Peptides against a protein of PDB entry 6KZJ. Designs and how they scored, part 8

Target 1, 71 residues: chain A of PDB entry 6KZJ
Amino acid sequence: SPDLLSEVSEMKQDLIKMTAILTTDVSDKAGSIKVKELVKAAEEEPGEPFEIVERVKEDLEKVNEILRSGT

## One batch from the design tools (peptide; made by RFdiffusion4, then SolubleMPNN)

Design b1_p10_1_s2
Fold by OpenDDE base, seed 2:
Structure b1_p10_1_s2 (fold): chain B 71 residues (1-71), chain A 10 residues (1-10)
Amino acid sequence: as target 1 above (71 residues)
Amino acid sequence: RLLALEKKIK
């Protein structure tokens, strides 16, 4: 489904945003501006990257539980 | 959310 591809692509983009924040030197003024811009870009999405990652983690844990239990 | 994804796959 194109809807599934769009959802996965959105999740990937949010993970990229989070990685960019973590790898940016916040001590540099230019880096700080970029971090703030990325945070603002994340705020425009329905969820912040951290919240999305936590949801992905929870979903993967549920999948693992289903596979392990056979139910 | 996982169930919603499964519905989109099927």
Scores: peptide ipSAE 0.048, ipTM 0.634, DockQ to the pose 0.059
Fold by OpenDDE base, seed 3:
Structure b1_p10_1_s2 (fold): chain B 71 residues (1-71), chain A 10 residues (1-10)
Amino acid sequence: as target 1 above (71 residues)
Amino acid sequence: RLLALEKKIK
């Protein structure tokens, strides 16, 4: 369904955002609205950015398993 | 969110 695809796409985007936080020095861009948005997105999940990345990765794998097996 | 997705797929 389009709703399912939208949610999976959002999860993928969350993974990309967290990866960007881990690979960039955000200190130099603390005043950037874009950086602030990424930080706020990270704070919506408990844990450090790396833990959030791992959770999103796990969730995407679970979604793939559900789609493949139907269970 | 994942639980909501599971319910929507089923």
Scores: peptide ipSAE 0.052, ipTM 0.644, DockQ to the pose 0.044
Fold by OpenDDE base, seed 5:
Structure b1_p10_1_s2 (fold): chain B 71 residues (1-71), chain A 10 residues (1-10)
Amino acid sequence: as target 1 above (71 residues)
Amino acid sequence: RLLALEKKIK
C-alpha cells in the first residue's frame, strides 16, 4: 500500500533526525548542523522521534512475544 | 497497531 510506504518513509525521516541530533557537533562552527533546528523540525512531525521509536519497539516486542509463545 | 500496519500491507 502507498499509505504504508509513506508512513514508513516518515518514520525513517524522524529516526534520521534523532540520529543527527545525537551525532552532530554541537559547536557553532561553520558547517555544523543546527541542533536546535533539528529538534524543532522533529517536534513538528507527527510524533517526536523518541515516541516513534518507542512505538516501533513496543510493536516489535509484541511480535517477539507471539513468536516465542507460538500463538 | 500491528494489525493496522498489517492491513496497510495489503
Scores: peptide ipSAE 0.051, ipTM 0.642, DockQ to the pose 0.060
Fold by OpenDDE base, seed 4:
Structure b1_p10_1_s2 (fold): chain B 71 residues (1-71), chain A 10 residues (1-10)
Amino acid sequence: as target 1 above (71 residues)
Amino acid sequence: RLLALEKKIK
């Protein structure tokens, strides 16, 4: 449903925002997390619903890496 | 929000 697609897209955007906040707050030494790439991916066409979900999963994994490393 | 997604999938 288009409504479901919108929800997934919003969730992706939230994860990207959280990632950006975590990487900026935890120090200039946030090694290797390309926040700019995440932001760029948010600006790109989301594609099909499955592709959006896969990107959400990737963003979640990146957030998890930040939480585990503290960076 | 994830819970809301689950509700919409069901």
Scores: peptide ipSAE 0.074, ipTM 0.685, DockQ to the pose 0.066

Design b1_p10_1_s3
Fold by OpenDDE base, seed 2:
Structure b1_p10_1_s3 (fold): chain B 71 residues (1-71), chain A 10 residues (1-10)
Amino acid sequence: as target 1 above (71 residues)
Amino acid sequence: RLLALEKKLE
């Protein structure tokens, strides 16, 4: 339904915002930690909040595509 | 996981 697509899109946007907060917060505290390094760290620790958020974001994008295409 | 999320949203 169009209402469900709107909800999924909102959730995706919220996850993007959370991802930005997590990356900037860690970067500010560490000083030398680059965003690229945070991505690598998340790959090494799949349970880290950033990696979890990225996986959920990807899943929501896939769900949105399925719902939008109807396939 | 993806199918589980879809079912939760339905």
Scores: peptide ipSAE 0.037, ipTM 0.571, DockQ to the pose 0.045
Fold by OpenDDE base, seed 3:
Structure b1_p10_1_s3 (fold): chain B 71 residues (1-71), chain A 10 residues (1-10)
Amino acid sequence: as target 1 above (71 residues)
Amino acid sequence: RLLALEKKLE
């Protein structure tokens, strides 16, 4: 359904916005760490809010691709 | 996890 795809897209966009907020806050505390380093840290720390957001974002993106392509 | 999310969206 187009309504389902739009809902998933909206959720993805919200998660991206939240990710930006979380990365900014963490960057202010961590100093010179780059965004790429934060992504690596997120891969190692599944319980951290940023890592959870990234995993949910990835899963929603995969669902969206499956629903859009039909495969 | 992906399968679980997909099933909830159905």
Scores: peptide ipSAE 0.034, ipTM 0.555, DockQ to the pose 0.047
Fold by OpenDDE base, seed 4:
Structure b1_p10_1_s3 (fold): chain B 71 residues (1-71), chain A 10 residues (1-10)
Amino acid sequence: as target 1 above (71 residues)
Amino acid sequence: RLLALEKKLE
């Protein structure tokens, strides 16, 4: 359905934005994910939203590690 | 930088 495709597209875009924020502004200790690779992965077809979610999850885990370390 | 990140997420 077009509504489902629109929802998935919105979700993908939001996750990409969050991932970009987390990869650029966290800290030097947050093992930087290559932004170019993230964008490329987001442009690939099937299963992309799930892969983006996993990358965002990884970024959030990095932020959590930074918070716990106090840096 | 963490505070800046939090503000961007809000």
Scores: peptide ipSAE 0.036, ipTM 0.533, DockQ to the pose 0.038
Fold by OpenDDE base, seed 5:
Structure b1_p10_1_s3 (fold): chain B 71 residues (1-71), chain A 10 residues (1-10)
Amino acid sequence: as target 1 above (71 residues)
Amino acid sequence: RLLALEKKLE
């Protein structure tokens, strides 16, 4: 349904926003993890938030394609 | 995994 497609699209956008938050360095304080380190750590640890978000984002994209095509 | 996500959105 169009409502379901809208919900999936919204969720996908939220996941993109979460990805941005997880990768941004909002602190210039000592001991802050750099963006590159955050990305690397997420790839090494499947349970870390960034990697989880990326997996879900990919799945939602697939769902969206299925729903849009009607197949 | 896809089916689980679809169901969550329903």
Scores: peptide ipSAE 0.044, ipTM 0.596, DockQ to the pose 0.042

Design b1_p10_1_s4
Fold by OpenDDE base, seed 2:
Structure b1_p10_1_s4 (fold): chain B 71 residues (1-71), chain A 10 residues (1-10)
Amino acid sequence: as target 1 above (71 residues)
Amino acid sequence: RLLALKKKLE
């Protein structure tokens, strides 16, 4: 249904935006984050929704690690 | 900073 497709599309877009925000915000804080790879994944075909979610999850975990370590 | 960037992209 077009309604369901719109909902999934919006979710995908939100996840892509979140990944981009997290990547740019922590780029100067974490030497362990491969910023160039994350940016490339956001700009090009990000993959299936599951793959996007996994990338966002990884980004959040890395941000959390930076915040906990204070570095 | 994260919230500011989010709002700018919305």
Scores: peptide ipSAE 0.034, ipTM 0.564, DockQ to the pose 0.053
Fold by OpenDDE base, seed 3:
Structure b1_p10_1_s4 (fold): chain B 71 residues (1-71), chain A 10 residues (1-10)
Amino acid sequence: as target 1 above (71 residues)
Amino acid sequence: RLLALKKKLE
């Protein structure tokens, strides 16, 4: 079985990578998604795992808004 | 696209 600390560390790294991908991939939709805000959040200290998850959730919500509205 | 980009970063 994997070490719990190693598993949590890997999960954190994956979430950070996903956040970076989201901020970059949706930059062409800056008029709706507030790209500057997302980029700033990604550049800041990730903090606790909960804070990282909340940033990813926010990014996904913004992506969903663009997909749903077309803007 | 997001999945493909994630895989490139792994």
Scores: peptide ipSAE 0.037, ipTM 0.578, DockQ to the pose 0.057
Fold by OpenDDE base, seed 1:
Structure b1_p10_1_s4 (fold): chain B 71 residues (1-71), chain A 10 residues (1-10)
Amino acid sequence: as target 1 above (71 residues)
Amino acid sequence: RLLALKKKLE
């Protein structure tokens, strides 16, 4: 439904904000974290519902990696 | 809600 898609879009935006906060103190030696890719994905047309969910899932995995590494 | 979504996608 449109309401669900709007909610997923909002969650994606929140996730990008969280990722930005978690990566503020990342050293140059940290593992590959493509923060710019997360931002770019939010600005582009989200596409079909499945594509939106897959992008959010990928972003969540990136956040999880940041939390595990501590960076 | 982000944690709930993560759990559903795992």
Scores: peptide ipSAE 0.043, ipTM 0.615, DockQ to the pose 0.062
Fold by OpenDDE base, seed 4:
Structure b1_p10_1_s4 (fold): chain B 71 residues (1-71), chain A 10 residues (1-10)
Amino acid sequence: as target 1 above (71 residues)
Amino acid sequence: RLLALKKKLE
């Protein structure tokens, strides 16, 4: 359904925003997270729902890396 | 540093 696709897309955008916020005050030593790449990916066509979910998973993993760094 | 950021967001 279009509603599900919209929700997943919104969740992806939220994760990217959170990642950007968390990386603003963390040093470059914090895992070399390519924030610009995440933002670019958000601007690209999301693709099929499963592709969106995989990108969300990747974004979540990057957020987790920031959290685990303890910085 | 992340803890400091958390406090700033609170």
Scores: peptide ipSAE 0.045, ipTM 0.546, DockQ to the pose 0.029; fails the geometry check

Design b1_p10_2_s1
Fold by OpenDDE base, seed 1:
Structure b1_p10_2_s1 (fold): chain B 71 residues (1-71), chain A 10 residues (1-10)
Amino acid sequence: as target 1 above (71 residues)
Amino acid sequence: KLLERLLALL
């Protein structure tokens, strides 16, 4: 459904925004991570609706693993 | 490392 795609896309965008906020505070010593390029790449149509959903699902699973590990 | 890994996912 288009509503599910919109929700998944919104979740991905929110994750990007949260990451950008976290980077603004640490940017003084970490090498120039071009967050803007990552945002643009995520906004480019990553493929068909199924491919978008699968990519976001995979990213969320990786985020969950990272958060659980604390690394 | 957490932030770097999060960025690598995007």
Scores: peptide ipSAE 0.066, ipTM 0.578, DockQ to the pose 0.102
Fold by OpenDDE base, seed 4:
Structure b1_p10_2_s1 (fold): chain B 71 residues (1-71), chain A 10 residues (1-10)
Amino acid sequence: as target 1 above (71 residues)
Amino acid sequence: KLLERLLALL
């Protein structure tokens, strides 16, 4: 059975990966985005599994809003 | 500003 927390965690990881890809196209002058540190911070989410799922959902909604607004 | 805002979510 798919574990909901695992699925949501993977979705968050995919967002991190997409961000990393976008940052590779930015010139070396953009301060070294510590992608590994961001990944670790994302994995160290405090709270119960349900709370983590809700936070990831909120992050996805924020990303959707950003993409829709084009800002 | 997209990238900056996206990074702020992580």
Scores: peptide ipSAE 0.064, ipTM 0.579, DockQ to the pose 0.100
Fold by OpenDDE base, seed 2:
Structure b1_p10_2_s1 (fold): chain B 71 residues (1-71), chain A 10 residues (1-10)
Amino acid sequence: as target 1 above (71 residues)
Amino acid sequence: KLLERLLALL
């Protein structure tokens, strides 16, 4: 359905955004989130693809919150 | 391996 395709597209966009963050300097920090730790988590993330995507979305939400609020 | 898959999306 169009709704499912939109959801998949959103998930893909989230993954692209996460990848962009992970390609930055591993010494950089986004608030309490360390890029180095995100890279490590991405390399060793267990679970089914959908579960991994959901964790990535959660991480992106945390990054966004820190960037927007400064906390 | 996940990171490599993510990179493949770019």
Scores: peptide ipSAE 0.065, ipTM 0.580, DockQ to the pose 0.131
Fold by OpenDDE base, seed 3:
Structure b1_p10_2_s1 (fold): chain B 71 residues (1-71), chain A 10 residues (1-10)
Amino acid sequence: as target 1 above (71 residues)
Amino acid sequence: KLLERLLALL
């Protein structure tokens, strides 16, 4: 449903905002983490439902690969 | 490293 996709996009934006708050204070890698770029991407129009689903699917696959490989 | 890669997915 459009409501579910909107909820997922909102959750993503919230995670980015929390990350920005937590990483600004402590990481030597804060300059390497393009938080501003991520925030901008989250503020962009999510697109049509198909585009949102494809992005979520790709992200989940990448997360799964990272968890399996330990990288 | 891992954290940076995870953040890149957000």
Scores: peptide ipSAE 0.054, ipTM 0.553, DockQ to the pose 0.100

Design b1_p10_3_s1
Fold by OpenDDE base, seed 5:
Structure b1_p10_3_s1 (fold): chain B 71 residues (1-71), chain A 10 residues (1-10)
Amino acid sequence: as target 1 above (71 residues)
Amino acid sequence: LGRLLALEKK
């Protein structure tokens, strides 16, 4: 439905934003995990939030490509 | 796609 497609599109955009936040050069005072550590942790543990977000983002991008191409 | 559908069902 159009509502479902809109929801998926919004979710994709949210996941892109989350990825940007997770990979941003955050100030030392933020207590955030370093980008390098996040990437390494995601590789070691596929269930970590960063890897989950990336997998879902990739799947949503594939859905979007299929819808645009009609295939 | 399979993973996406599985996630939505949870």
Scores: peptide ipSAE 0.067, ipTM 0.617, DockQ to the pose 0.064
Fold by OpenDDE base, seed 2:
Structure b1_p10_3_s1 (fold): chain B 71 residues (1-71), chain A 10 residues (1-10)
Amino acid sequence: as target 1 above (71 residues)
Amino acid sequence: LGRLLALEKK
């Protein structure tokens, strides 16, 4: 359904925005923590919001690739 | 993912 595809695309965009918010907010609080260190911290703490968002984002990107390929 | 794609085809 085109409606479902649009919904998935919207979810993907929302997750990208959430990722940006999480990286900026945590970086602002930590002062010297670089974005790279924040990504590593998320990998070390898989239950933290940033890591959860990244996993779901990756899954949505896979869905998008499948839909575009017609498979 | 497979279940989601199945819903999309409907």
Scores: peptide ipSAE 0.067, ipTM 0.655, DockQ to the pose 0.037
Fold by OpenDDE base, seed 4:
Structure b1_p10_3_s1 (fold): chain B 71 residues (1-71), chain A 10 residues (1-10)
Amino acid sequence: as target 1 above (71 residues)
Amino acid sequence: LGRLLALEKK
């Protein structure tokens, strides 16, 4: 549905933003979101971008193992 | 990834 597609589009945009945050140097505390706060937010809301990133990461790791093993 | 792609088909 159009409404669902709009929601997915917003989720993908947030996913990209979260990925950028997670790939930055966490030691630079200036203007960065704390990892602890991101983890807490993900635990409270399973649909939040951080949890989506973790699911994508898990799926990519599984794909990598399948490709390496040939099974 | 398959889960997200399935949502985009609705």
Scores: peptide ipSAE 0.081, ipTM 0.651, DockQ to the pose 0.146; fails the geometry check
Fold by OpenDDE base, seed 3:
Structure b1_p10_3_s1 (fold): chain B 71 residues (1-71), chain A 10 residues (1-10)
Amino acid sequence: as target 1 above (71 residues)
Amino acid sequence: LGRLLALEKK
């Protein structure tokens, strides 16, 4: 679905922004994005980009564990 | 990851 793919693309862009925030030593602001607000928004609205980033981290950790253990 | 990839298949 083109509309769904557009939405996914926006989420991916937000994921990239969140990754930059979480992996750099910059201030709690990145452009119009405030880390504190993103954390709050994720708590209030399930499925927000910040929560997706955290799930991706968890998934990557699981993949790493599977690759190491073979399970 | 799997859920996001599943969305892109639609």
Scores: peptide ipSAE 0.084, ipTM 0.652, DockQ to the pose 0.153

Design b1_p10_3_s2
Fold by OpenDDE base, seed 4:
Parts: structure tokens; sequence; C-alpha cells
Structure b1_p10_3_s2 (fold): chain B 71 residues (1-71), chain A 10 residues (1-10)
């Protein structure tokens, strides 16, 4: 349905924004992104894009350590 | 995702 497609599109956009926040230098002085507001909004519901990206980031960091140390 | 799940159930 159009409503479902719209929701998926919004989720995709939020995921992209959260990825940018977690992979670049961010501060409340950022010109185009209200980082603090986006972080708070994304943490309102478990499983929202911010929490998904955080889990992926943590897993990738663990994998990187395993590959680097061999253990 | 809760909103998405609700839409999938309709």
Amino acid sequence: as target 1 above (71 residues)
Amino acid sequence: LGRLEALLKK
C-alpha cells in the first residue's frame, strides 16, 4: 500500500541519517543536522533505525578486533 | 518499526 511504502521510505531515510551521525564527527553545532534531537527521537521506540545501526556498529567493532588479534 | 509492523498486519 502507499502508506506502507511511505513508512519504509521514512525508515530508510532515518537509517541513513543515523549512520551518518555514528560514523562522522557530530556536535550540536552541526549546521544541517540537529543531532541531539534526532538521537532522542530515534531512542523512543526499541528497534528504530538508531538502535539498529548501533547494534551493527558494535558488531562490526567486535569483528574488527577479532580479525586484528586473531582471537 | 512498530508503526511498520502495524501496517503489515492490516
Scores: peptide ipSAE 0.062, ipTM 0.628, DockQ to the pose 0.088
Fold by OpenDDE base, seed 3:
Structure b1_p10_3_s2 (fold): chain B 71 residues (1-71), chain A 10 residues (1-10)
Amino acid sequence: as target 1 above (71 residues)
Amino acid sequence: LGRLEALLKK
């Protein structure tokens, strides 16, 4: 379905952007996932969206740790 | 799946 493909593509792009924002904003306070690695993963076989989501999830976890620590 | 990737990149 072309509509599904468009939706998946949009989601992938948004997740990449989100990861980039998270990694750049928290890079000085927490180990960040490299956007370059995420982009490469997005160029691979199906499961790419899942891998992107997992990386975003990891970044969100780091943000949560920073917020909870207050540092 | 290169074809699927191509479709996603359109």
Scores: peptide ipSAE 0.045, ipTM 0.610, DockQ to the pose 0.157
Fold by OpenDDE base, seed 2:
Structure b1_p10_3_s2 (fold): chain B 71 residues (1-71), chain A 10 residues (1-10)
Amino acid sequence: as target 1 above (71 residues)
Amino acid sequence: LGRLEALLKK
């Protein structure tokens, strides 16, 4: 449905934005992104894109630690 | 995501 596609597209865009925030040191001068507002909104809602990206980031970090240690 | 879940259940 159009509503489902719109919601999925919005979620995808949010994931992209939050990935950029969490993995790069980009400045807030990009007028379309309010980092603090996005962080707060996602923190209040479990499973929102911010939390998903954080979990993925943590998992990748764990994998990296295992690979570096060789164990 | 709750909104998305609701849409998926329809």
Scores: peptide ipSAE 0.058, ipTM 0.628, DockQ to the pose 0.098
Fold by OpenDDE base, seed 1:
Structure b1_p10_3_s2 (fold): chain B 71 residues (1-71), chain A 10 residues (1-10)
Amino acid sequence: as target 1 above (71 residues)
Amino acid sequence: LGRLEALLKK
């Protein structure tokens, strides 16, 4: 249905935005402050996409550690 | 995903 497609499209866009937020260089002070605000404000509908992206990020970090350590 | 799930059930 059109409503379903719209919801899926919105979710995809939210995931992209959350990915951009979570992959920014937090060493940049200006970026870090903006990221925090965006994350907090996005709790409502983007909350679930945010949680998904965070878990994916954590998993990728674990994979990276395995590759770097050789264990 | 809650809203999406609700839409899928209709």
Scores: peptide ipSAE 0.053, ipTM 0.629, DockQ to the pose 0.070; fails the geometry check

Design b1_p10_3_s3
Fold by OpenDDE base, seed 1:
Structure b1_p10_3_s3 (fold): chain B 71 residues (1-71), chain A 10 residues (1-10)
Amino acid sequence: as target 1 above (71 residues)
Amino acid sequence: LGRLLALLKK
């Protein structure tokens, strides 16, 4: 349905934005993103893109540490 | 995501 496609498209866009927030160094470019608003939106609806991306990022960081340490 | 799941149930 058009409603379903609209919701999927919105979610995809949110995932892209959150990925940029979590992968970019906060030292320079991340300041232009309204991080606080996106965090708040994720808290209002559990399982929203921000929470998903954070979990994926944490898992990837764990994998990276295993590869770096060899253990 | 919750809204998306609700739509899928219809």
Scores: peptide ipSAE 0.044, ipTM 0.605, DockQ to the pose 0.106
Fold by OpenDDE base, seed 4:
Structure b1_p10_3_s3 (fold): chain B 71 residues (1-71), chain A 10 residues (1-10)
Amino acid sequence: as target 1 above (71 residues)
Amino acid sequence: LGRLLALLKK
């Protein structure tokens, strides 16, 4: 339904915002650390907020793709 | 997420 798709899209957007905040905050604290290194560090720590957000974001993207395809 | 789950149950 359009309501379901809009809700998924909204949640995805919120997760993107959270990801940006987390990466920026970590980057500021870590100094000149590249985003690529921050992503890797987050993957090594599955319990950290960034990694949790990315997993949920990925799941929402999968749901969105299924709903859009109609399959 | 709660809202999403509620929509899925309809």
Scores: peptide ipSAE 0.042, ipTM 0.601, DockQ to the pose 0.036
Fold by OpenDDE base, seed 2:
Formats: C-alpha cells, structure tokens, sequence
Structure b1_p10_3_s3 (fold): chain B 71 residues (1-71), chain A 10 residues (1-10)
C-alpha cells in the first residue's frame, strides 16, 4: 500500500541518519570505521534497504565493542 | 518504525 511504502521510505531515511550519527560520534575510536565512505554512501548511493541495515548493524557492533572494552 | 510495525501487523 502507499502508506506502507511511505513508512518504509521514512525508515530507510532514519537508518541512514542513524548511521551517520554513529560513525561521526565514535570516529576517534572507530579505527576500522570509514566515516567518510559511509557518509558518502548514505548521501549518494544509499543502496538497497538491506545494505543500509547491514551498515547500521556493523556500526552498532563497533560502538558496542568500544563501549564494552572501555578503550 | 512503530508505525511501520503496526502496518505490518494488519
């Protein structure tokens, strides 16, 4: 339905924004996180919704690792 | 997201 597609589109945009926030906030400790690459991907070539979710998942895993290790 | 989940339940 049009309503469902609109909500999916909104969710996709929210995930893109969350990815940008996560990568920028932890950039000093991220090491393996390529902040510039992820930001560009979100703006120019976001990809399919699955790919966006996978990027967010990877960012969350990195943040969790940093917070858990305390380093 | 909450709204999306509600739509998926219908």
Amino acid sequence: as target 1 above (71 residues)
Amino acid sequence: LGRLLALLKK
Scores: peptide ipSAE 0.045, ipTM 0.618, DockQ to the pose 0.052
Fold by OpenDDE base, seed 3:
Structure b1_p10_3_s3 (fold): chain B 71 residues (1-71), chain A 10 residues (1-10)
Amino acid sequence: as target 1 above (71 residues)
Amino acid sequence: LGRLLALLKK
């Protein structure tokens, strides 16, 4: 659906931003954004892009296993 | 699987 595509697009944008933050020189005292806090928040919040991707990956692996084994 | 289905229904 268009809504799903929009959500996926937003998720991709957020992942790109996270990648940019993680690859930038940590010498930038961006006093407002703790990379460690951002990563932790992404891991703990069900709605954050990282957690969404991990859940989708896990669910797809389960589907593949069920289809392959019949169980 | 339930979470995936919920996502796909949006």
Scores: peptide ipSAE 0.036, ipTM 0.560, DockQ to the pose 0.066

Design b1_p10_5_s1
Fold by OpenDDE base, seed 3:
Formats: C-alpha cells, sequence, structure tokens
Structure b1_p10_5_s1 (fold): chain B 71 residues (1-71), chain A 10 residues (1-10)
C-alpha cells in the first residue's frame, strides 16, 4: 500500500541520517560507506516496491557495518 | 531506529 511504502521511505531516510552521524565522528572509516551515494539513491525515484526494498537493504547493510565495526 | 538496530547487533 502507499502507506507502507511511505513508512519504508521514512526508514530509508532515517538510515541515511544515522550513517551521516556515525561517519562524521569517525571520518567514514567503516567500510565502503558513501553518505553522498546514499543521499543520491534517496533522491532517485525508487521505482517498483522490490527496488525500494533492495535499496533499504543496502542502506541497512552499510549502517550495520558501522555499528558492527565498533566505530 | 538506531536503538533497535543496536539491539539486534548485540
Amino acid sequence: as target 1 above (71 residues)
Amino acid sequence: LLGKLEALLK
């Protein structure tokens, strides 16, 4: 539904914000995380629901790398 | 959201 897709989009935005906060403190030392690339992906039209989920999955994976690295 | 993610990783 449109409401569920809106919630996923909000979650994606939150992941980008978290990544920005975490990487500013450690100068993007945790893996291949590109905040600018995540922002670009958020600005791009997501397309089909599957494509939205895959982009959120990728963002989540990158945030996970920051958290798991102990940074 | 951050707290939930951290909890899943612990």
Scores: peptide ipSAE 0.030, ipTM 0.615, DockQ to the pose 0.046
Fold by OpenDDE base, seed 1:
Structure b1_p10_5_s1 (fold): chain B 71 residues (1-71), chain A 10 residues (1-10)
Amino acid sequence: as target 1 above (71 residues)
Amino acid sequence: LLGKLEALLK
């Protein structure tokens, strides 16, 4: 169904935008973080559910490191 | 994932 596909595609784009906002606001405080890598990883085809979970885990770990370095 | 979803939603 084209309507459902359009909705899923829109959700994906929104997640990419939100990720970019959350990471770029703190990018000036994290010299070692590769913001573009996080955005690219979110945009790429995640594949199977395990691969999605592992990518999210890695991204959250990087965000946590940024927050810790800023405190 | 989107490729698989596209296949299911055709």
Scores: peptide ipSAE 0.031, ipTM 0.551, DockQ to the pose 0.108; fails the geometry check
Fold by OpenDDE base, seed 5:
Structure b1_p10_5_s1 (fold): chain B 71 residues (1-71), chain A 10 residues (1-10)
Amino acid sequence: as target 1 above (71 residues)
Amino acid sequence: LLGKLEALLK
């Protein structure tokens, strides 16, 4: 339904915002470490908050595609 | 994935 698609899209957007907050917060503390390096490092650690957010984000994107396609 | 989602919602 369009309501479910809207809800999934909203959740995805929230996760994107959380990702931005996590990267900026870590960057403020990390000083000389580049954001792109922090992102890669977080993705290599499955327990790190950023990687968890990214996995859930990807899952929500796939859910959105399935619901939109009707398959 | 849809099957996993359904399992989580039960």
Scores: peptide ipSAE 0.026, ipTM 0.535, DockQ to the pose 0.039
Fold by OpenDDE base, seed 4:
Structure b1_p10_5_s1 (fold): chain B 71 residues (1-71), chain A 10 residues (1-10)
Amino acid sequence: as target 1 above (71 residues)
Amino acid sequence: LLGKLEALLK
């Protein structure tokens, strides 16, 4: 469905934006923490918001691929 | 993922 594909794509983009906000917020608070350190922090704390957002983003990307392929 | 989505929709 074109409408469903568009909605999934929009949700994916929203999650990317949320990820950017989370990384920026953490970076500002911690004083110039690099992206690689944020990724490590997410891996150490799989329940933290950043890791949750990344997991859902990945799922939406998979849904998008399924819808695009027509399967 | 697809299976989980289907389960959620049931």
Scores: peptide ipSAE 0.029, ipTM 0.521, DockQ to the pose 0.040

